# Ledger of designs, part 183: peptides against a protein of PDB entry 3HUF

Target 1, 320 residues: chain A of PDB entry 3HUF
Amino acid sequence: MWIIEAEGDILKGKSRILFPGTYIVGRNVSDDSSHIQVISKSISKRHARFTILTPSEKDYFTGGPCEFEVKDLDTKFGTKVNEKVVGQNGDSYKEKDLKIQLGKCPFTINAYWRSMCIQFDNPEMLSQWASNLNLLGIPTGLRDSDATTHFVMNRQAGSSITVGTMYAFLKKTVIIDDSYLQYLSTVKESVIEDASLMPDALECFKNIIKNNDQFPSSPEDCINSLEGFSCAMLNTSSESHHLLELLGLRISTFMSLGDIDKELISKTDFVVLNNAVYDSEKISFPEGIFCLTIEQLWKIIIERNSRELISKEIERLKYA

## One batch from the design tools (peptide; made by RFdiffusion4, then SolubleMPNN)

Design b2_p24_3_s1 (from b2_p24_3 with K13P P14E P17E F19E A21G E22K)
Fold by OpenDDE base, seed 5:
Structure b2_p24_3_s1 (fold): chain B 320 residues (1-320), chain A 24 residues (1-24)
Amino acid sequence: as target 1 above (320 residues)
Amino acid sequence: SDEDLSAEDEPEPEEPEIEEGKAP
């Protein structure tokens, strides 16, 4: 989200969130969803127009800002952004930090980008929320991204957490739910006066972990917990692969259960399968190897003695 | 329509802060 602040009390000592939209900036306007009052004698009554665009698809992968357009409203002393005079037709900016000078005002409006990028686990939830979140200047998507700050889990009571949720937890993203998204939607008016009124996502995350026994206490309890073990994985998703890497596993990939030969079995402690393959092909599993799903593996990983549990299960099947 | 900003919409020139010259 874009946040503006300024020195010299020209913004009344307040920080403000700028959502996607158009703002008239000047001395003689009232603060609302389309106006920014700036208190200085050196500023025109109506001085500039700010236009913030909705997020692009690229912004979801980069964590980049919504495009920020500045136009001077034909003022005597003009407008500058980052010490450069704004052109007659306006200029557009993608920098994360903008120093906006209105006329001869000695104090600048400092605009900065606070990164918030929300990954969804479920396409239907993305379809429901994407439009509203884009109107808050929040990039959204389904794919894993290094720019993601938050991950939306689906709150189905009594459902197991997904591989996406497991991976989001281990990569230290802030897991949130639909209740947080609802709350974000309600604060849009109150944050016009004070950007500090934004809801705390970390409190939502703590409450999710506390109320769900499928989460360990921290990602650190699981990271490298299976160091020294080797697995074979059906080449399915990048998130599944990265999840197993974060557990400290050595991973071999295969394309079909028919590729699980005696050589692969000799180098592998267990095989990780997706639920569909596990359920459909359970009768055709190679003899002498431990096969499990990621969800079954996760149930072992969240236990305090995960290494001992895995070792016992491997031994049970090697000597059966 | 370029709304003609009236002469009343011009900013007042900030008076230069007279640095009170520290007398030597």
Scores: peptide ipSAE 0.033, ipTM 0.505, DockQ to the pose 0.042
Fold by OpenDDE base, seed 2:
Structure b2_p24_3_s1 (fold): chain B 320 residues (1-320), chain A 24 residues (1-24)
Amino acid sequence: as target 1 above (320 residues)
Amino acid sequence: SDEDLSAEDEPEPEEPEIEEGKAP
């Protein structure tokens, strides 16, 4: 989201969030959803127009800012952004930091981009929330992204956490739920005057982890916890591969259980399957190898003695 | 519409408040 602040009390000592939309900026306007009052005699009554665009699909993958357009309103002394005079038709900016000088005002408006990018675990929740979040200047999507700051867990009481949720946790992404998204929607009007009224997602995250026994105490308890072990991965998602990498596993990828010969079994500690393959192929598992799902692996990893538990299961099947 | 900023809309040039107090 864009945040503006200024020196010399020209913004009344307040930090303001600029959501996507158009703002008239000047000395003789009242602060609302479409106006920004700036207190200086050096500023015209109506001085500039700011236009914040909605996030692009590219912004979801890059964590880049919503486009910031500045137009001077034909003022005597003009408008500058980053020491450059704004053109007659206005100029558009994608820099994360903007110093906006209105006329001869000795103080600048500082605009800075606070990155917030929300990944969803399921397409149904994305479809429900994407439009509202885009109107907050928040990029949204389903695919994993290095720009992802928050992950929306689907809160089904009594369901196992998904592989996406497990991976988001290990990536140290802030896990949130629908209750946080509802709260974000209600504060939209209050944060116009005070950016500090933005709800703390970390408090939502702490409450999710504390109230769900399927989470370990920290990501650090699980990261590299299986270092030195080797697995064969069959018919899993990209998130499943990255999850197993974060556990410190050496991974071999295969398309079928039939591709696992005796030589490969001798080099592999266990096989990781998706639920559908595990349930269908359970009767045809290769002799002398431990086969499990990611969800079964996760239940072992959250235990304090995960390495000992995995070692005992491997030993039990190698000597059977 | 060229909303010709009336003479009442012209900003007064404020000189930067020189903080008189910090002698170099």
Scores: peptide ipSAE 0.031, ipTM 0.514, DockQ to the pose 0.047
Fold by OpenDDE base, seed 1:
Structure b2_p24_3_s1 (fold): chain B 320 residues (1-320), chain A 24 residues (1-24)
Amino acid sequence: as target 1 above (320 residues)
Amino acid sequence: SDEDLSAEDEPEPEEPEIEEGKAP
């Protein structure tokens, strides 16, 4: 989201969030969803127009800002952005930091991009929330992104957490739920006057972790917890691979259970399977190898003695 | 008052208040 602040009390000492939309900026306007009052004698009654675009699909992957358009409203002294005079037709900016000078005002409006990119675990929830979140200047998507800051967990009472949720947790993304999205939607008008009224996602996250025994106390409890072990993986998602990497595992990949030869077994401590393969092939697992699902592995990883637990299971099956 | 700011149609150049304490 874009946040604006200014020196010299020209914004009345307040920070403001700029959601996607159009704003008239000037001395003689009232603060609302489409106006920004700036208090200075050097500023025209109606000085500039700011236009914040909705997020692009690319912005979800890059963590780039919503496009920021500035137009001078034919003022005597013009408008500058980053010391450059705004062109007659307006200019557009993709920089994360904008220093906006209105006329000869000695104080500048500082606009900065606070990155928020929300990943969804399922397409149904994305379809429900994407439009509303885009109107908040929040990029949304299903696929993992290096720009992802938040992950929406689906609350189903009594369901196991998904691999996406497990990976999001270990990647140190802020896990949120539908209750946070609802709350975020209600504050849109209140944060116009005070950007500090933006709901803290970390409080929501702490409550999720505290109330669900499927989470460890921290990502650090699990990251590299299986360092020194080797696994082979079959038909897992990209998130499953990255999850196993974050556990510190040495990973081999194979295409079918038939590719599990004596050489692979000799180099591998256990095999990770998806649920469908595990359920179909459990009767035909190779002798002398421990096979488990990601969900079964996760149940071991969340335990404080995960290394001892996994070692016992490996030993049990190598000698069976 | 917000009313007094409405009367001046043209913006006047304000000089930055030089805080007397930061000599260059």
Scores: peptide ipSAE 0.031, ipTM 0.502, DockQ to the pose 0.056
Fold by OpenDDE base, seed 3:
Structure b2_p24_3_s1 (fold): chain B 320 residues (1-320), chain A 24 residues (1-24)
Amino acid sequence: as target 1 above (320 residues)
Amino acid sequence: SDEDLSAEDEPEPEEPEIEEGKAP
């Protein structure tokens, strides 16, 4: 989201969130959803127009800002952005930091981009929330991204956390839920006057972790916890692979259980399978290899003695 | 007052008040 602040009390000492939309900026406008009052004698009654675009799909992957358009409203002294005069037709900016000078005002409006990119675990939740979040200037998507800052966990009572949730947790993404999204949807009007009313996602995250025994105390407790072990996995998802990498595992990939030969078994401590393959193929598992699901592995990893637990299961099956 | 800001049509360049008083 874009946030503006200014020096010299020209914004009355307030920080404001700018959502996607159009704003008339000037001395003689009233602060509302489409106007920004700026208090200086050097500023025209109607000085500039700011237009913030909705997020693009690219912005979700890059964590880049919503496009910020600035147009001067034919003022005597013009408008500058990052010390450059705004062109007659307006200019568009993708920089995360904008210093906007209105006319000869000695103080600048400082616009900065707060990166927030929300990943959803399922398409249904994305479909429900994406429109509202995009209208807040928040990029949304389903795919993992290095720009992802938040991950929406589904609150299904009694369900195991998904691989996506596990990976998001280990990646130190802020896990949020529908309650946080609901709260975000309500703040749009209140943050016009006070950007500090933006809900803290970390408080939501703390509450999720505290109230769910499927989470370890920290990502750090699990990261590299299985260093030195080797696994083979069915090549199903990138998230599953990245999850196993974050555990410090050496990973081999295979396309079918038939690809598990004696050479692979000799180099592999255990095989990680998805639930569907585990349940369907359990009777056909290769002899002398420990096969488990990611969810079964996760239950071991969240334990303080994860290395001892996994070693014991490996030994049990090698000597059985 | 907010009224005072409404009356001036053209922005006057606020010269930064050089506080004359703080000699370097």
Scores: peptide ipSAE 0.030, ipTM 0.495, DockQ to the pose 0.054

Design b2_p24_3_s2 (from b2_p24_3 with K13P P14E F19E A21G E22V)
Fold by OpenDDE base, seed 2:
Structure b2_p24_3_s2 (fold): chain B 320 residues (1-320), chain A 24 residues (1-24)
Amino acid sequence: as target 1 above (320 residues)
Amino acid sequence: SDEDLSAEDEPEPEEPPIEEGVAP
């Protein structure tokens, strides 16, 4: 989201969020959803137009800002952005920091980009919320990205957490739910005047972790907790692979259960399977091979003695 | 509509606020 602040009290000491939309900026406008009052005698009654575009698909992967357009409204003294005069037709900016000078005003409007990029685990929830979040200047998507700051967990009471949620937790993204998204939608108008009124996603996250015993106390309790163990994984998802890497596992990949030969078994402590393959093939697993799902592995990892539990289970099957 | 800002809409150039130097 774009936030504006200004020197010399020309914005009345307020930090303001600029959502996607068009704003008339000047001395003789009233602050609302489409106007920004700037208090200086050096500023025209109607001085500039700011236009913030909605996020692009590229912005979801890069964490880049919504495009910021500035047009001077044919003022005698013009408008500058980052010490450069705005062109007659307006100019567009993708920099994360903009220093905006209106005419001869000695004080500048400072615009800065606060990154918020929301990943969804569930495509139906993405379809429900994407339009509203894009109108807040928040990029949204399903795919993992290094730009993602938040992850939406689907509230299914009594369901196991998904692999996406497990990975988001270990990646130290802020896990949020539909209640936080609803809260963001309701405060849209109130945060226009005060950027500090933005709801605390960390409070939502703390409440999710506290109320669900399927989460460990911290990501740090699980990261590298299985260092020194090796696994074989069916090539299913990139998120599953990255999850196992964050546990400190040495990973071998295979394409089918038929590729599990004596050589692979000799190099691996256990085999990680998806639920569908585990449930269909459980009766056909060779003796002496420890096979488990990611969800079964997660239940062991959240325990304080995870390494001892894994070792005992490997030993039990190796001597059976 | 190019609302041509009439000459009455021109802002007076404010001199930069004199930093009242805190006299030592």
Scores: peptide ipSAE 0.020, ipTM 0.482, DockQ to the pose 0.039
Fold by OpenDDE base, seed 4:
Structure b2_p24_3_s2 (fold): chain B 320 residues (1-320), chain A 24 residues (1-24)
Amino acid sequence: as target 1 above (320 residues)
Amino acid sequence: SDEDLSAEDEPEPEEPPIEEGVAP
């Protein structure tokens, strides 16, 4: 989201979130959803127009800012952004930091991009929330992204957490829920005067972990916890691979269960499968190796003695 | 009545606020 602040009390000492939309900026406007009052005699009554665009699909993957357009409203002394005069037709900016000088005002409006990209684990929830979140200047998507800051877990009551949720947790992504999204949808009016009134996503995350026994105490308890073990996985998802890497596993990939030869078995401690393959192919599992699902592995990995549990299972099936 | 607040009273450039020197 874009946040503005300024020196010299020209914004009344307040920080403000700018959502996608159009703002008239000037001395003689009242602060609302479409106006920004700037307190200085060096500022025109109506000085500039700011237009913030909704996030692009690219912004979700890059963590780039919503496009920020600035137009001078034909003022005597013009407007500058990053020491450059704004062109007569206005200019558009994709920099994360904008120093906006209105006329001869000695103090500048500092606009900075606070990166917030929300990944959804569920396409139905994305479909429900994407429009509202985009109107907050928050990029949204389903795919893993290096720019992802928050993850909305799939809440199916009584189900195991998804691989996406497990991976988001190990990546130290802030896991949030629908209650946080509901709160975000209501803040538009309250954050006009104070950007600090944004809800604490970290509090939401702590509450999710505390109230769900499927989460370990910390990501650090699981990261590299299986160092020294080797697994094979069916080439199904990048998220599953990255999850197993974060556990410290040496990973071999195969395309079919038929590719699991004696050589692979000799180098592999266990095989990781998705639920659909595990359930359908259970009768065709190779002898002398154990196969488990990611969810079964996760149930082991959240235990304090995960290494001992896995070692016992490897030994049991290697001699069976 | 959207009073057309567009009348360009030329903002007199405020002299930068004299830094009220922190009295020693």
Scores: peptide ipSAE 0.020, ipTM 0.477, DockQ to the pose 0.039
Fold by OpenDDE base, seed 1:
Structure b2_p24_3_s2 (fold): chain B 320 residues (1-320), chain A 24 residues (1-24)
Amino acid sequence: as target 1 above (320 residues)
Amino acid sequence: SDEDLSAEDEPEPEEPPIEEGVAP
């Protein structure tokens, strides 16, 4: 989201969130969803137009800002952005920090990008929320992204957390739920006057973790917890691979259970399978190898003695 | 006192008021 601040009380000492939309900026406008009042005698009654575009699909992957367009409204002294005069037709900016000077005002409006990118675990929830979140200037998607700041957990009462949720937790993404998205949607008007009224996603996250025994106390308790162990996995999902990497595992990949030869077994402590393969092939597992699902592995990892638990299971099956 | 900053009728400034920077 874009946030604006200014020196010299020209924004009344307030920080404001700018959502996607068009704003008339000037001395003689009232603060609302389409106007920004700036208090200075050096500023025109209607000085500039700011236009913030909705996020692009690319912005979800890059964490780039919503495009910020500035147009001068034919003022005597013009408008500058980052010390450059705005062109007659307006200019567009993709920088995360904009220093906006209105005319000869000695004080500048400082616009900065607060990154928020929301990943969804399922397409149905994305379809429900994407439009509303895009109107908040929040990029949304399903795929993992290095720019992802928040992850929407699907809460089904009594269900195990998904691999996506496990991975989001370990990569230190703020996990949120539908209740947070609803709350976020309601504050759109209140944060116009005060950007500090933006709901704290970390409070939602703390409440999710506190009320769900399927989460460890911190990501740090699990990151590299299995360092020195080796596993083999089916090449099924990138998230599953990245999850196992964050545990500190050495990973080998295979395409089918038939590719698990004596050489792979000799180099591998355990095999990680998806639920469908585990359930279908349980009778045909190679002797002397520990096979488990990601969900079974997760139940071990959340325990304080995860290394000892894994070691005991490996030993039990090597001598069975 | 809500200073009604009724700057409603001030024209666009011809010259910026030089806020004399408070010399340190």
Scores: peptide ipSAE 0.020, ipTM 0.474, DockQ to the pose 0.072
Fold by OpenDDE base, seed 5:
Structure b2_p24_3_s2 (fold): chain B 320 residues (1-320), chain A 24 residues (1-24)
Amino acid sequence: as target 1 above (320 residues)
Amino acid sequence: SDEDLSAEDEPEPEEPPIEEGVAP
């Protein structure tokens, strides 16, 4: 989201969130969803127009800002952004920091980008929320991204956490739920005058972890917990591979259960399968190898004695 | 006193006073 602040009380000492939309900036406007009052005798009654675009698909992967357009409203002294005069037709900016000078005002409006990118685990929830979140200047998507700051867990009553949720947790993303998205939707009017009224996602996250026994106490309890073990994985998802890497596993990949030869078995402690393959092919598992799902592996790694539990299970099935 | 700056009758932007350089 874009945040503006200014020196010399020209913004009444307040920080404001700018959502996607068009704003008239000047001395003789009232603060609302489409106007920014600036208190200075050196500023025109209507001085500039700010236009913030909705996030692009690229912004979800890069954590880049919503495009910020500035147009001068034919003022005597013009408008500058980062010490450059705004062109007659307006200029567009993708920088994360903008110093906006209105005419000869000695104080600048400082606009800065607060990165927030929300990944969804479920496509139906993305379809429900994406439009509203994009109107808040928040990029959204389903795929993993290094720019992802928040992850929406699907609260289906009685469902196990997904691989996406497990990976989001280990990647130290802030896990949120539908309740936090509802709060974000309600703050739009209240944050016009005070950007500090933005809901704390870390409080939501702490409450999710505290109230769900499927989470370890911290990501650090699981990261590298399986160092020294080796697995073979059916080529499923990138998130599954990265999850196993974060556990400290040496990973070999295969395309089918028929590709699991004696050489692979000799170098592998266990095989990780998706639920569909695990359930359909239980009878055709290679002899002398421990096969499990990621969800079964997760149930082991959240335990304090995960290494002992895995070793015991490998021994039980390797000699069966 | 929060002077309620009723926006209607405020004059055009005053040019910042030219600091007449006080000759040394």
Scores: peptide ipSAE 0.015, ipTM 0.454, DockQ to the pose 0.045

